# Ledger of designs, part 7: peptides against a protein of PDB entry 3VA4

Target 1, 107 residues: chain A of PDB entry 3VA4
Amino acid sequence: EPIGQLRLFSGTHGPERDFPLYLGKNVVGRSPDCSVALPFPSISKQHAVIEISAWNKAPILQDCGSLNGTQIVKPPRVLPPGVSHRLRDQELILFADFPCQYHRLDV

## One batch from the design tools (peptide; aimed at target 1 K45 D97)

Design b1_p19_1_s3 (made by RFdiffusion4, then SolubleMPNN; from b1_p19_1, 15 letters changed)
Fold by OpenDDE base, seed 3:
Structure b1_p19_1_s3 (fold): chain B 107 residues (1-107), chain A 19 residues (1-19)
Amino acid sequence: as target 1 above (107 residues)
Amino acid sequence: MEEELERRYEELAELEEAR
């Protein structure tokens, strides 16, 4: 069962998409092998990682040295590569210019 | 102008592919 969800909001790229998040490392990137595959040119092949160590712990988001960066929206914050950021439920994230939202699932 | 724009987009695409 997924422990979390990453929502990609609708936009010029198309409709809203939801990606399940599981225990361990959930890689966000353009590569089709990524857990969260965002097949867009501005997304790095391995852009970021959301690591979930337990269902009752906040996931950790890290930028993987992406070209176009990873940002928290509220409050605005650019994530330096490799720096751990604990995700809050409903937190809004920008991967490059793509707005996403993390959602904790009830399991 | 169109050719220049196309070249620019290709250049950007290459940069985006690099990372």
Scores: peptide ipSAE 0.081, ipTM 0.565, DockQ to the pose 0.399
OpenDDE base, seeds 1, 2, 4, 5: peptide ipSAE 0.036, 0.031, 0.046, 0.044; ipTM 0.641, 0.456, 0.578, 0.490

Design b1_p19_1_s4 (made by RFdiffusion4, then SolubleMPNN; from b1_p19_1, 10 letters changed)
Fold by OpenDDE base, seed 4:
Structure b1_p19_1_s4 (fold): chain B 107 residues (1-107), chain A 19 residues (1-19)
Amino acid sequence: as target 1 above (107 residues)
Amino acid sequence: AAAARAAEDEALAAEDEAR
């Protein structure tokens, strides 16, 4: 079962989409093989990774050296490539210019 | 104009592959 959810907000690209997040590595990227497939030209093929460990309740977000970056919205912060960021429940993330929200699922 | 468009498309494709 999914441990979390990544919500892509509705926008010019279309309606809201929800992506389940599982234990292990959830790759965010333009590649259709990504767990979180964002088929948009501003998204890198492998843009970022959300890693969830069984013993760690909070996912770890890392930018994978994306062209257009990964940012936390509040407080504003650009994530340097490969630097671990612990996600908080309801945290707002920008992959390039696409606003997303992490939601922790209560098991 | 056609040559400029072709160069822009090629540059965009190269950026897409590099991304």
Scores: peptide ipSAE 0.090, ipTM 0.549, DockQ to the pose 0.306
OpenDDE base, seeds 1, 2, 3, 5: peptide ipSAE 0.034, 0.022, 0.040, 0.050; ipTM 0.575, 0.568, 0.564, 0.611

Design b1_p19_2 (made by RFdiffusion4)
Pose (drawn by RFdiffusion4):
Structure b1_p19_2 (pose): chain A 107 residues (1-107), chain P 19 residues (1-19)
Amino acid sequence: as target 1 above (107 residues)
Amino acid sequence: SSSSLLSSLKAALQLLHDL
């Protein structure tokens, strides 16, 4: 069962898309092979990873050296490549120009 | 308009980088 959710907000690309997040590595990228496939040209083929060790542990987000970056929306931050960031419930993240929101599920 | 142009440029550069 999914233990988290990545919401890609509605936009030019159409209505909101929700992606389940599971234990283990959840790769965010453009490639259709990615666990979270965001099939938009500005997204890197392997853009970021969300690693989840347990349903009761904070996911760890890292940028994988993406071209257009990964940012935390609030507080505003750029995530340097390879630096771990613990995700909070309802935290807004940008992958390139695409805003998303992480939600922890229950349980 | 400028934000749309910047987004298009970013997409184009990503596709070029991939090649």
Fold by OpenDDE base, seed 5:
Structure b1_p19_2 (fold): chain B 107 residues (1-107), chain A 19 residues (1-19)
Amino acid sequence: as target 1 above (107 residues)
Amino acid sequence: SSSSLLSSLKAALQLLHDL
């Protein structure tokens, strides 16, 4: 059922965690109501959103005006709030100081 | 690749974000 996956790498916060991504808007944030709930103080309640319009289209990542920002690792990019970024498979993302990786699943 | 490289890159990106 999930079309993609967002992996939170292990770190001082704890072990690695994988979050399934579905069609529609997948909100990333500290709020437990988020599709990708990252319960860390440096993450905004609603930090970013990963929107998947179709199983065969690249997801769109947008920062939601988070306090500590969203960055793409390679090539390095700071995502201005509300600006659409097309995610590539295996893309490395920083939500605040937390490294994550997007993975497209075979569906 | 290495954890140190990841940490270094993270710090660099944070600096850019804070500008």
Scores: peptide ipSAE 0.146, ipTM 0.686, DockQ to the pose 0.084
OpenDDE base, seeds 1, 2, 3, 4: peptide ipSAE 0.120, 0.117, 0.122, 0.141; ipTM 0.678, 0.667, 0.679, 0.690

Design b1_p19_2_s1 (made by RFdiffusion4, then SolubleMPNN; from b1_p19_2, 15 letters changed)
Fold by OpenDDE base, seed 2:
Structure b1_p19_2_s1 (fold): chain B 107 residues (1-107), chain A 19 residues (1-19)
Amino acid sequence: as target 1 above (107 residues)
Amino acid sequence: AEEEARRARKAAENLAAEA
């Protein structure tokens, strides 16, 4: 059962997509092997990771040294590679220029 | 959700504009 969800908002790339997030490491990247596969050129093969250690703990987002970066929208903040950022529910995230939103599921 | 998406998209566009 998923603990969270990452939503990729609709855009020029296509419709909205929802990705389930599970306990452990959820890799965000262009590679089809990623938990959150974003098959776009501006996304690094392994772009970032969302790690969920427990259902009752905030997930940790880390950029994996991506080419085009990972940013938090509000307040705006560029995430330095490898630095842990605790995700808030409904957090808006930019992977490169792709807007996403983290949602904590009621589990 | 649409408002949030718009805000996020705008932020992305601004970032792109800055290059």
Scores: peptide ipSAE 0.225, ipTM 0.737, DockQ to the pose 0.070
OpenDDE base, seeds 1, 3, 4, 5: peptide ipSAE 0.188, 0.193, 0.190, 0.189; ipTM 0.717, 0.721, 0.719, 0.721; seed 3 fails the geometry check

Design b1_p19_2_s2 (made by RFdiffusion4, then SolubleMPNN; from b1_p19_2, 18 letters changed)
Fold by OpenDDE base, seed 1:
Structure b1_p19_2_s2 (fold): chain B 107 residues (1-107), chain A 19 residues (1-19)
Amino acid sequence: as target 1 above (107 residues)
Amino acid sequence: MEEEERREERARRNEEAEA
């Protein structure tokens, strides 16, 4: 069962989309085989990863060396490649300029 | 307009970098 959710907000690209997040690695990227597939040219094929540990179910976000970056919105912060960031519930994220939100599921 | 142009430029650069 999913441990969390990543919401892509609606925009010029189309409607809102929700992606389930599972234990282990959830790759975010333009590649169609990504767990969170964002088929947009400004997204890197493998842009970022959200890894969720079985030990504490803590979601850790890392940028994978994306060209257009991964950012936390509040407080604003560009994530250096490979640096772990613990996602908080309701946290807003930018992959390139695509706004997303992490939501913890109560499971 | 500026935001869209900026997005297109990021897309172009990403295509070139990942080619």
Scores: peptide ipSAE 0.509, ipTM 0.891, DockQ to the pose 0.931
OpenDDE base, seeds 2, 3, 4, 5: peptide ipSAE 0.384, 0.481, 0.496, 0.422; ipTM 0.822, 0.884, 0.888, 0.847

Design b1_p19_2_s4 (made by RFdiffusion4, then SolubleMPNN; from b1_p19_2, 14 letters changed)
Fold by OpenDDE base, seed 1:
Structure b1_p19_2_s4 (fold): chain B 107 residues (1-107), chain A 19 residues (1-19)
Amino acid sequence: as target 1 above (107 residues)
Amino acid sequence: SAAAAEREAKAAANLAAEA
């Protein structure tokens, strides 16, 4: 059962897509085997990871040394590689230039 | 609102695209 969701907003790349997030490591990347597969050239094969250790704890986002970076929108911040960022519900995230939103599922 | 969040995210994405 998914604990959270990452939404990729619609854009020139195509329609909105929702990705379920589960306990453990949810890898964001261009590789098709990623939990959050973003098949775009500007996304690194292994771009970032969202780790959920428990259903009642905030997920941790880490950039994996991506080429084009991971950013938090509000307040604006570029995430240094490997540095943990605790995700807030409804958090807006940029993977490279792709706008996304994390939200916790009420299950 | 959901719409406001999306607009905010897309605005940020536009800046990232120009970086």
Scores: peptide ipSAE 0.727, ipTM 0.947, DockQ to the pose 0.063
OpenDDE base, seeds 2, 3, 4, 5: peptide ipSAE 0.723, 0.723, 0.718, 0.727; ipTM 0.945, 0.946, 0.945, 0.946

## One batch from the design tools (peptide; aimed at target 1 N68)

Design b1_p20_1 (made by RFdiffusion4)
Pose (drawn by RFdiffusion4):
Structure b1_p20_1 (pose): chain A 107 residues (1-107), chain P 20 residues (1-20)
Amino acid sequence: as target 1 above (107 residues)
Amino acid sequence: ALATRQREAAEHALALAAAS
Protein backbone atom coordinates (compact mmCIF):
# COMPACT_ATOMS: atom_id res chain seq x y z
CA GLU A 1 0.00 0.00 0.00
CA PRO A 2 1.17 3.58 -0.61
CA ILE A 3 2.54 5.35 2.38
CA GLY A 4 2.64 8.82 0.87
CA GLN A 5 1.34 10.84 -2.01
CA LEU A 6 2.92 13.34 -4.35
CA ARG A 7 0.27 15.76 -5.69
CA LEU A 8 1.20 17.49 -8.95
CA PHE A 9 -1.04 20.57 -8.87
CA SER A 10 -3.26 21.48 -11.77
CA GLY A 11 -1.79 23.77 -14.44
CA THR A 12 -1.26 24.27 -18.11
CA HIS A 13 -0.89 20.51 -18.36
CA GLY A 14 -4.48 19.89 -17.04
CA PRO A 15 -6.03 18.77 -13.70
CA GLU A 16 -4.09 17.61 -10.70
CA ARG A 17 -2.30 14.26 -10.94
CA ASP A 18 -1.65 12.25 -7.79
CA PHE A 19 1.23 9.77 -7.55
CA PRO A 20 1.52 7.17 -4.81
CA LEU A 21 4.78 6.91 -2.89
CA TYR A 22 5.93 3.55 -1.52
CA LEU A 23 8.59 2.19 0.82
CA GLY A 24 12.00 2.35 -0.92
CA LYS A 25 13.16 4.52 -3.79
CA ASN A 26 10.60 6.59 -5.58
CA VAL A 27 12.32 8.21 -8.56
CA VAL A 28 10.84 11.48 -9.91
CA GLY A 29 11.57 12.01 -13.61
CA ARG A 30 10.36 12.30 -17.11
CA SER A 31 11.10 8.69 -18.11
CA PRO A 32 7.95 6.56 -18.04
CA ASP A 33 9.96 4.02 -16.01
CA CYS A 34 10.08 6.48 -13.03
CA SER A 35 8.04 5.73 -10.00
CA VAL A 36 6.67 9.33 -10.32
CA ALA A 37 6.59 10.06 -14.05
CA LEU A 38 6.17 13.76 -14.80
CA PRO A 39 6.24 13.60 -18.64
CA PHE A 40 7.15 17.25 -19.27
CA PRO A 41 10.18 18.40 -21.21
CA SER A 42 11.65 20.60 -18.45
CA ILE A 43 11.74 17.67 -16.02
CA SER A 44 14.96 15.71 -16.04
CA LYS A 45 14.90 12.06 -17.12
CA GLN A 46 16.10 11.21 -13.56
CA HIS A 47 15.25 14.32 -11.66
CA ALA A 48 14.99 13.54 -7.96
CA VAL A 49 14.49 10.64 -5.58
CA ILE A 50 12.16 10.37 -2.62
CA GLU A 51 13.44 7.60 -0.35
CA ILE A 52 11.07 6.25 2.34
CA SER A 53 12.52 3.90 5.00
CA ALA A 54 9.25 3.23 6.84
CA TRP A 55 5.70 4.40 7.09
CA ASN A 56 6.70 6.22 10.26
CA LYS A 57 9.86 7.89 9.05
CA ALA A 58 10.14 11.15 7.10
CA PRO A 59 10.88 10.67 3.40
CA ILE A 60 14.22 11.93 2.19
CA LEU A 61 14.24 13.97 -1.00
CA GLN A 62 17.40 14.48 -3.04
CA ASP A 63 17.91 16.18 -6.38
CA CYS A 64 19.79 13.97 -8.79
CA GLY A 65 21.63 16.74 -10.58
CA SER A 66 18.58 17.86 -12.51
CA LEU A 67 18.94 20.56 -15.18
CA ASN A 68 16.24 22.90 -13.88
CA GLY A 69 16.60 22.04 -10.15
CA THR A 70 14.52 21.06 -7.20
CA GLN A 71 13.33 23.73 -4.77
CA ILE A 72 11.50 23.76 -1.48
CA VAL A 73 8.75 26.36 -1.83
CA LYS A 74 8.38 27.38 1.84
CA PRO A 75 10.83 28.32 3.37
CA PRO A 76 12.29 29.06 -0.08
CA ARG A 77 15.31 26.94 -0.72
CA VAL A 78 17.25 25.43 -3.63
CA LEU A 79 18.19 21.80 -2.87
CA PRO A 80 21.79 21.29 -3.99
CA PRO A 81 22.38 18.06 -5.91
CA GLY A 82 22.87 15.13 -3.67
CA VAL A 83 21.89 16.84 -0.39
CA SER A 84 19.24 15.04 1.66
CA HIS A 85 16.11 16.91 2.71
CA ARG A 86 13.53 15.46 5.10
CA LEU A 87 10.08 16.02 3.77
CA ARG A 88 7.36 17.37 6.05
CA ASP A 89 3.69 16.57 5.56
CA GLN A 90 2.05 19.11 3.22
CA GLU A 91 5.49 20.47 2.15
CA LEU A 92 5.41 22.20 -1.25
CA ILE A 93 8.24 21.25 -3.68
CA LEU A 94 9.11 22.52 -7.20
CA PHE A 95 10.56 20.09 -9.76
CA ALA A 96 11.69 22.47 -12.43
CA ASP A 97 8.60 24.79 -12.87
CA PHE A 98 6.11 22.16 -11.63
CA PRO A 99 4.75 22.62 -8.12
CA CYS A 100 3.91 19.53 -6.10
CA GLN A 101 2.87 18.77 -2.53
CA TYR A 102 3.90 15.84 -0.42
CA HIS A 103 1.32 14.24 1.87
CA ARG A 104 2.03 11.52 4.38
CA LEU A 105 -0.64 8.79 4.45
CA ASP A 106 -2.06 6.78 7.35
CA VAL A 107 -0.54 3.97 8.11
CA ALA P 1 12.51 33.07 -17.71
CA LEU P 2 12.62 29.77 -15.85
CA ALA P 3 13.21 31.61 -12.48
CA THR P 4 10.16 33.75 -13.15
CA ARG P 5 8.02 30.71 -13.93
CA GLN P 6 9.32 29.03 -10.74
CA ARG P 7 8.46 32.05 -8.60
CA GLU P 8 4.93 32.20 -10.10
CA ALA P 9 4.57 28.49 -9.68
CA ALA P 10 5.61 28.73 -5.97
CA GLU P 11 2.92 31.41 -5.37
CA HIS P 12 0.34 29.40 -7.21
CA ALA P 13 1.26 26.28 -5.12
CA LEU P 14 0.78 28.27 -1.90
CA ALA P 15 -2.65 29.50 -3.02
CA LEU P 16 -3.80 26.01 -4.06
CA ALA P 17 -2.49 24.46 -0.81
CA ALA P 18 -4.35 27.14 1.24
CA ALA P 19 -7.60 26.47 -0.75
CA SER P 20 -7.39 22.77 -0.13
Fold by OpenDDE base, seed 5:
Structure b1_p20_1 (fold): chain B 107 residues (1-107), chain A 20 residues (1-20)
Amino acid sequence: as target 1 above (107 residues)
Amino acid sequence: ALATRQREAAEHALALAAAS
């Protein structure tokens, strides 16, 4: 069962999409085999990773050295590559120029 | 420009998040 959800907000690219997040590493990237596949040119093939080590622990977000970066929206902050960021519930994230929101699911 | 798109994306996210 999914432990969390990553929502890609609707935009010029199309409607919103919800991606389930599971225990372990959930890769965000342009490659179609990514857990969170964002098939857009500005997204790196392997852009970032959301690692969930336990259902009762906050997920860890890391940028994977992406070309166009990963940012936290509120408060605004660019994530240095490879540096762990503990995700808060309802966290707003930019992968390149695509806004997403993390949501913790009840399990 | 990427920076402009990023700012717009952030603003969009904030608006949608606040509305829901």
Scores: peptide ipSAE 0.784, ipTM 0.960, DockQ to the pose 0.967
OpenDDE base, seeds 1, 2, 3, 4: peptide ipSAE 0.103, 0.781, 0.784, 0.779; ipTM 0.675, 0.959, 0.960, 0.959

Design b1_p20_1_s1 (made by RFdiffusion4, then SolubleMPNN; from b1_p20_1, 9 letters changed)
Fold by OpenDDE base, seed 5:
Structure b1_p20_1_s1 (fold): chain B 107 residues (1-107), chain A 20 residues (1-20)
Amino acid sequence: as target 1 above (107 residues)
Amino acid sequence: SLQARQEAAAQQALELAAAE
């Protein structure tokens, strides 16, 4: 069962989309094989990874050396490649120019 | 530019998150 959710907000690209996040590594990228597939040209094939080690632990976000970067919105911060960032519930994230939100599911 | 789009995206995120 999913432990978390990554929401891609609606925009010019289309409607809102919700992606389930599971224990282990959830890859974010343009490749259709990614757990969180964002089929947009500004997204790298393997853009970032959200790793969830346990249901009661905060997920870890890492940029995978993406071309257009990964940012935290509040407070504003560009994530250096490979550096672990512990996600807070309701965290607002930019993958390239696409705004998303992480949500911890109550399971 | 990409930077401009990213700034706009950040603002959008803040707005949409606040509305929920």
Scores: peptide ipSAE 0.789, ipTM 0.959, DockQ to the pose 0.979
OpenDDE base, seeds 1, 2, 3, 4: peptide ipSAE 0.781, 0.788, 0.788, 0.783; ipTM 0.958, 0.959, 0.959, 0.959

Design b1_p20_1_s2 (made by RFdiffusion4, then SolubleMPNN; from b1_p20_1, 8 letters changed)
Fold by OpenDDE base, seed 5:
Structure b1_p20_1_s2 (fold): chain B 107 residues (1-107), chain A 20 residues (1-20)
Amino acid sequence: as target 1 above (107 residues)
Amino acid sequence: SLEERKRAAAERALELAAAE
């Protein structure tokens, strides 16, 4: 059962897409086997990871040394590779130039 | 440029989030 959701907002690439997030590591990347597969050239094969250790704990986001970076929108902050960022509900995230939003599910 | 696209993406995110 999903613990959270990552929404990729609509854009020139196409319509909005929602990805379920589960306990453990949810890899964000261009590779098709990623939990959150973003098949776009500006996204690294393994771009970032959202780790959820428990249903009642905030997920941790880490950039995996991506080429084009990961950043928090509000307040603006570029995430250094490997630095843990605790996600807040409704957090707005950029993976390269693709805007996303994390949403906590009540389970 | 990529940086310009990132800036636009951030602005779009804020707009879309506010609309929800």
Scores: peptide ipSAE 0.787, ipTM 0.959, DockQ to the pose 0.970
OpenDDE base, seeds 1, 2, 3, 4: peptide ipSAE 0.780, 0.787, 0.786, 0.784; ipTM 0.958, 0.959, 0.958, 0.959

Design b1_p20_1_s3 (made by RFdiffusion4, then SolubleMPNN; from b1_p20_1, 6 letters changed)
Fold by OpenDDE base, seed 2:
Structure b1_p20_1_s3 (fold): chain B 107 residues (1-107), chain A 20 residues (1-20)
Amino acid sequence: as target 1 above (107 residues)
Amino acid sequence: SLAERQKEAAEEALRLAAAE
């Protein structure tokens, strides 16, 4: 069962989409085999990873050396490649120029 | 530019999040 959710906000690309997040590594990227597949040119094939080690622990977000970067919106910060960022519930994230939000699910 | 799009995306994120 999903432990978290990554929401891609609606935009010119289309409607809002919600992606389930599970224990382990949830890869965010343009490749169709990614757990969170964002099929957009500005997204790297393997852009970032959200790793959830346990249901009761905050997920860790890492940029995977993406071309257009991964950012935390509030407070604003560009994530250096490979540096762990502990996600807070309702964290706002930019993958390239696509705004998303992490949400912890009640399990 | 990418920077401009990212700035706009961040602003949109804040707006959309606040609307929920």
Scores: peptide ipSAE 0.779, ipTM 0.958, DockQ to the pose 0.981
OpenDDE base, seeds 1, 3, 4, 5: peptide ipSAE 0.771, 0.778, 0.774, 0.778; ipTM 0.957, 0.957, 0.957, 0.958

Design b1_p20_1_s4 (made by RFdiffusion4, then SolubleMPNN; from b1_p20_1, 8 letters changed)
Fold by OpenDDE base, seed 5:
Structure b1_p20_1_s4 (fold): chain B 107 residues (1-107), chain A 20 residues (1-20)
Amino acid sequence: as target 1 above (107 residues)
Amino acid sequence: SLAQRKEEAARRALELAAAE
């Protein structure tokens, strides 16, 4: 059962897409086997990871040394590779130039 | 440029989030 959701907002690439997030490591990347597969050239094959250790704990976001970076929108902050960022509900995130939003599910 | 696209993406994220 999903613990959270990552929404990729609509854009020139197409419509909005929602990805379920589960306990453990949810890899964000261009590779098709990623939990959150973003098949776009600006996204690294292994771009970032959202790790959820428990249903009642905030997920941890880490950039995996991506080429085009990961940043928090509000307040604006570029995440250095490997630095843990605790996600807040409804957090706005840029993976390269693709805007996303994390949403906690009440389960 | 990528920098310009990132700036636009951030702005758009804020707008879309506010609309929800």
Scores: peptide ipSAE 0.781, ipTM 0.958, DockQ to the pose 0.969
OpenDDE base, seeds 1, 2, 3, 4: peptide ipSAE 0.773, 0.781, 0.780, 0.778; ipTM 0.957, 0.958, 0.958, 0.958

Design b1_p20_2 (made by RFdiffusion4)
Pose (drawn by RFdiffusion4):
Structure b1_p20_2 (pose): chain A 107 residues (1-107), chain P 20 residues (1-20)
Amino acid sequence: as target 1 above (107 residues)
Amino acid sequence: YATALAEHEERRATQLAEQA
C-alpha cells in the first residue's frame, strides 16, 4: 500500500495528477520507468529521488543533478544535488517549474 | 537562497554548454 502521495498541482498540463509513494526508492523523472513519471520536457529523465525507510519515518528527497533543479517552496530553498532533505507533510516542492505537494498517508 | 540559486544557474549553464 502507498505510504505517501505526491500531488502534481493542476496547470497548463491539465488537472491535478496524484502519484503514490511507496517504501524504498521513488524516482521522480520524465522517463516512463520512473516511480513518479512527470512527462514534461523540463523535467530531467532522472530528476530526484524520494526515499522512504518506513511508514513512520520522514521521506528523504534528493535532487539527482537535474538540469532545472529541485526547490523547496516554503521556506524558499534550492536543494543542491545530492543533499538529503527530510520531507514534512504538506511540504510544497518544485521540480523544475512544476509545483507538487507531499502528503504523508495513514498508516 | 540567492547564493544557492547562483551556483545552480552556473552549474546549469555548464551542462547546457556540454550538451551543445
Fold by OpenDDE base, seed 3:
Structure b1_p20_2 (fold): chain B 107 residues (1-107), chain A 20 residues (1-20)
Amino acid sequence: as target 1 above (107 residues)
Amino acid sequence: YATALAEHEERRATQLAEQA
């Protein structure tokens, strides 16, 4: 069962897409092998990682040295590569210029 | 490292955040 969800909001790329997040590392990237596959040129092959260590703990987001970066929207912050960021429920994230939202699922 | 987000997308993201 998924522990969380990452929502890619609708945009010029197309409609909204929801990606399930599981225990362990959920890689966000352009590569189709990624847990969260964002097949867009501005997304790095391995852009970022969302690690969920337990169902009752906040996930950790890390940028993987992406070309176009990973940002938190509120409060605004660019994530330095490799630095752990604890995700809050409903937190809004920008991978490059693609807005996404993390959502904790009730499991 | 990250590049600046276009103002349009920044505003949209902010609006989405306020609605969350």
Scores: peptide ipSAE 0.308, ipTM 0.814, DockQ to the pose 0.041
OpenDDE base, seeds 1, 2, 4, 5: peptide ipSAE 0.269, 0.304, 0.250, 0.215; ipTM 0.779, 0.798, 0.774, 0.752

Design b1_p20_2_s1 (made by RFdiffusion4, then SolubleMPNN; from b1_p20_2, 12 letters changed)
Fold by OpenDDE base, seed 4:
Structure b1_p20_2_s1 (fold): chain B 107 residues (1-107), chain A 20 residues (1-20)
Amino acid sequence: as target 1 above (107 residues)
Amino acid sequence: FEEELREHEERRRRKLEALE
């Protein structure tokens, strides 16, 4: 059922966690109701959104006006709020300073 | 990819330190 996966790398915050991504909007944020719930103070309640459509399985990442920002690691890029970024498989993302990686699932 | 991430973070840290 999941179309993709977002991996939160292990760190001082705790162990690695994998979050399934589905068709539609997958909200990344501190709120527990988020699809990708990152319960950390530096993460905004609704930090970003990863949207996956049926016609294009490549996710679109948008920052939602987060306090501490969303960044692509390589090539380095700070995402302005509301600007669409097409995620590539294995792409590394920083939500605030939390390193994550998108993985496209074979479905 | 972990190595790539680390390198990026280190570069960022150096830049921030230079601004302090």
Scores: peptide ipSAE 0.033, ipTM 0.577, DockQ to the pose 0.057
OpenDDE base, seeds 1, 2, 3, 5: peptide ipSAE 0.023, 0.026, 0.027, 0.045; ipTM 0.543, 0.546, 0.553, 0.623; seeds 1, 5 fail the geometry check

Design b1_p20_2_s2 (made by RFdiffusion4, then SolubleMPNN; from b1_p20_2, 13 letters changed)
Fold by OpenDDE base, seed 3:
Structure b1_p20_2_s2 (fold): chain B 107 residues (1-107), chain A 20 residues (1-20)
Amino acid sequence: as target 1 above (107 residues)
Amino acid sequence: FEEELEEFRRRREEKLKELA
């Protein structure tokens, strides 16, 4: 059962997509074997990781040294590689220029 | 790929403003 969800907003790339997030490491990247597979050239093969240690703890987002970066939208912040960022529910994230939103699911 | 990167750079700032 998923603990969270990452929504990729619709855009020129196509329609909205929702990715389930599970306990453990959820890799965001261009590689098809990523938990959150974003098959776009500007996304690194392994772009970032969302780690969920427990349902009642905030997930941790880390950029994995991506080429085009990971940013928090509000307040604006570029995440340095390997630096832990605790995700808030409904947090807006840019992986490269792809807007996403983290959503905590009812579990 | 290069074209995609250029478009990314162009759109990045716009997306930040749209979503903030």
Scores: peptide ipSAE 0.068, ipTM 0.633, DockQ to the pose 0.044
OpenDDE base, seeds 1, 2, 4, 5: peptide ipSAE 0.057, 0.062, 0.056, 0.053; ipTM 0.608, 0.611, 0.610, 0.612

Design b1_p20_2_s3 (made by RFdiffusion4, then SolubleMPNN; from b1_p20_2, 10 letters changed)
Fold by OpenDDE base, seed 4:
Structure b1_p20_2_s3 (fold): chain B 107 residues (1-107), chain A 20 residues (1-20)
Amino acid sequence: as target 1 above (107 residues)
Amino acid sequence: FEEELKAHEERRAAKLAALA
C-alpha cells in the first residue's frame, strides 16, 4: 500500500498527476521505469530519490546529481546532490522547473 | 514563478475544501 503521494501540479506540460509513494526508494526521473516518471527533457533520467522508512514513514529526499536541480520552495533551498532532506507533509518541491507537492497518506 | 506557485496552492486549497 502507498505511504505517501507526490503530486505534479498542472502546467504547460499537461494536467495534474498523482504518483503513489511506497516503502523503500522511489526514484524520480525521466526514465519510464522510475517510480515517479516525469517524461520531460529538463528532468534527468534519474533525477532524485524519495526514500521512505517503515519505522516513521518520514520521506527523505535526495537529489541524484541532476542537471537542473531539486529545490525546496518553503523555505527556499537548493538541494546539493546526495544531501538528505526530510520531507514534511504538504511540502512543495521543484524538480527542475516542475512544481510538485508531497502528501503523507493516513495509513 | 511566485504567481504560478500561488495559483497551484489556491487550486490545492479549493480541492481540499471540496472534500469537506
Scores: peptide ipSAE 0.037, ipTM 0.626, DockQ to the pose 0.025
OpenDDE base, seeds 1, 2, 3, 5: peptide ipSAE 0.036, 0.030, 0.029, 0.031; ipTM 0.624, 0.600, 0.595, 0.613

Design b1_p20_2_s4 (made by RFdiffusion4, then SolubleMPNN; from b1_p20_2, 14 letters changed)
Fold by OpenDDE base, seed 3:
Formats: C-alpha cells, structure tokens, sequence
Structure b1_p20_2_s4 (fold): chain B 107 residues (1-107), chain A 20 residues (1-20)
C-alpha cells in the first residue's frame, strides 16, 4: 500500500494527477521508468527522489542535480543537489515549473 | 533547448507568486 501521495496540480499540461508513494526511493523525473513520471521537457530524466524509510517518518526529498531545479514554496527554498529535505505533510513543491503537493496517507 | 528553460524559469517565478 502507498504511504504517501504526490499530487501534480492541474495546468496547461492537463488535469490533476496523483502519484502513489511507497517505502523506498520514489524517483521523480521525465523518464517513464520513474515512480513519479512527469513527461515534460522542463523535467530532467531523473529530477529528484522522495525516499520514505518508514510510515512514521517524514519522507526525504533530494534534488538529483536537475537542470531546472527543485524548490519548496513555503517558505521559498531552492534545494541544492543531493541535500536532504524532510517533507512536511501538505508540502508544496516545484519540480521545475510544475507545482506539486506531498500528502501523507493514513492507511 | 535554452528557450524552453527560460520559459520554465519565468513560469516558475509566476507560480511562486501565486502560490505564496
């Protein structure tokens, strides 16, 4: 069962999409092999990773050296490549120019 | 595709203003 969810908000690219997040590494990227596949030109093939070690621990977000970056919205923070960021529930994230939101699932 | 990157940067900035 998924431990979390990453929601891609609707936009010019299309409707809202929800991606399940599981224990382990959930790669965000343009590559179709990614757990969170965002098939858009501005997204790197392997853009970032959300690692969930346990259901009761905050996921760790790391940018993988993406071209257009990964940024936290509130408060604004550009994530340096490879630096761990603990995700808060309902955290708003920008992968390049795509707004997303992390949500912890209670399952 | 530098033009696409620049466009993305502009869109990101606009989104940040809207989401904040």
Amino acid sequence: as target 1 above (107 residues)
Amino acid sequence: YEEEREAAERRRAELLERLE
Scores: peptide ipSAE 0.352, ipTM 0.839, DockQ to the pose 0.047
OpenDDE base, seeds 1, 2, 4, 5: peptide ipSAE 0.285, 0.289, 0.215, 0.338; ipTM 0.809, 0.810, 0.746, 0.833

## One batch from the design tools (peptide; aimed at target 1 R30 P41 N68 D97)

Design b1_p21_1 (made by RFdiffusion4)
Pose (drawn by RFdiffusion4):
Structure b1_p21_1 (pose): chain A 107 residues (1-107), chain P 21 residues (1-21)
Amino acid sequence: as target 1 above (107 residues)
Amino acid sequence: LTSSLQDLMASLQLLKDSLED
C-alpha cells in the first residue's frame, strides 16, 4: 500500500495528477520507467529521488543533478544535487517549473 | 515572460539529452 502521495498540481498540462509513494526508492523523472513519471520536457529523465525507509519515517528527497533543479517552495530553498532533505507533510516542492505537494498517508 | 522561460528550460533539457545520447 502507498505510504505517501505526491500531488502534481493542476496547470497548463491539465488537472492535478496524484502519484503514490511507496517504501524504498521512488524516482521522479520524465522516463516512463520512473516511479513518479512527470512526462514534461523540462523534467530530467532522472530528476530526483524520494526515499522512504518506513511508514513512520520522514521521506528523504534528493535532487539527482537535474538540469532545471529541485526547490523547496516554503521556506524558499534550492536543493543542491545530492543533499538529503527530509520532507514534511504538506511540503510544497518544485521539480523544474512544476509545483508538487507531498502528503504523508495513514498508516 | 514565464511561458518563454518554461519553453527555454524544456528546450535546454532536450538539448542536454540529445548531447548525452
Fold by OpenDDE base, seed 3:
Structure b1_p21_1 (fold): chain B 107 residues (1-107), chain A 21 residues (1-21)
Amino acid sequence: as target 1 above (107 residues)
Amino acid sequence: LTSSLQDLMASLQLLKDSLED
């Protein structure tokens, strides 16, 4: 049962995609083994991680030292590698140049 | 969906403005 969702907005790469997020670490990266697999060259094999400790707690996003970075859109901020960022519902995230949105599911 | 796209556009504009400050 997914606790959250990461939406990859539609773009030149293709249509919108929704990725379920589960308890534990959800790795975002180019590697097909990632929970959130973004098969794009500008995405690092292991780009970032979204960790969900409990259904009633905000997920924590960390950049994993990605080449092209991870940013929060509103308010704007670049995430230093390894620094924990608590995700808010509906938060917009840039993984490299790819805009995504975190959505907390009502479970 | 439409509202989400609008929010994204607005937020991206804010990001752009912030980076240019």
Scores: peptide ipSAE 0.064, ipTM 0.623, DockQ to the pose 0.039
OpenDDE base, seeds 1, 2, 4, 5: peptide ipSAE 0.055, 0.059, 0.050, 0.062; ipTM 0.607, 0.612, 0.608, 0.610

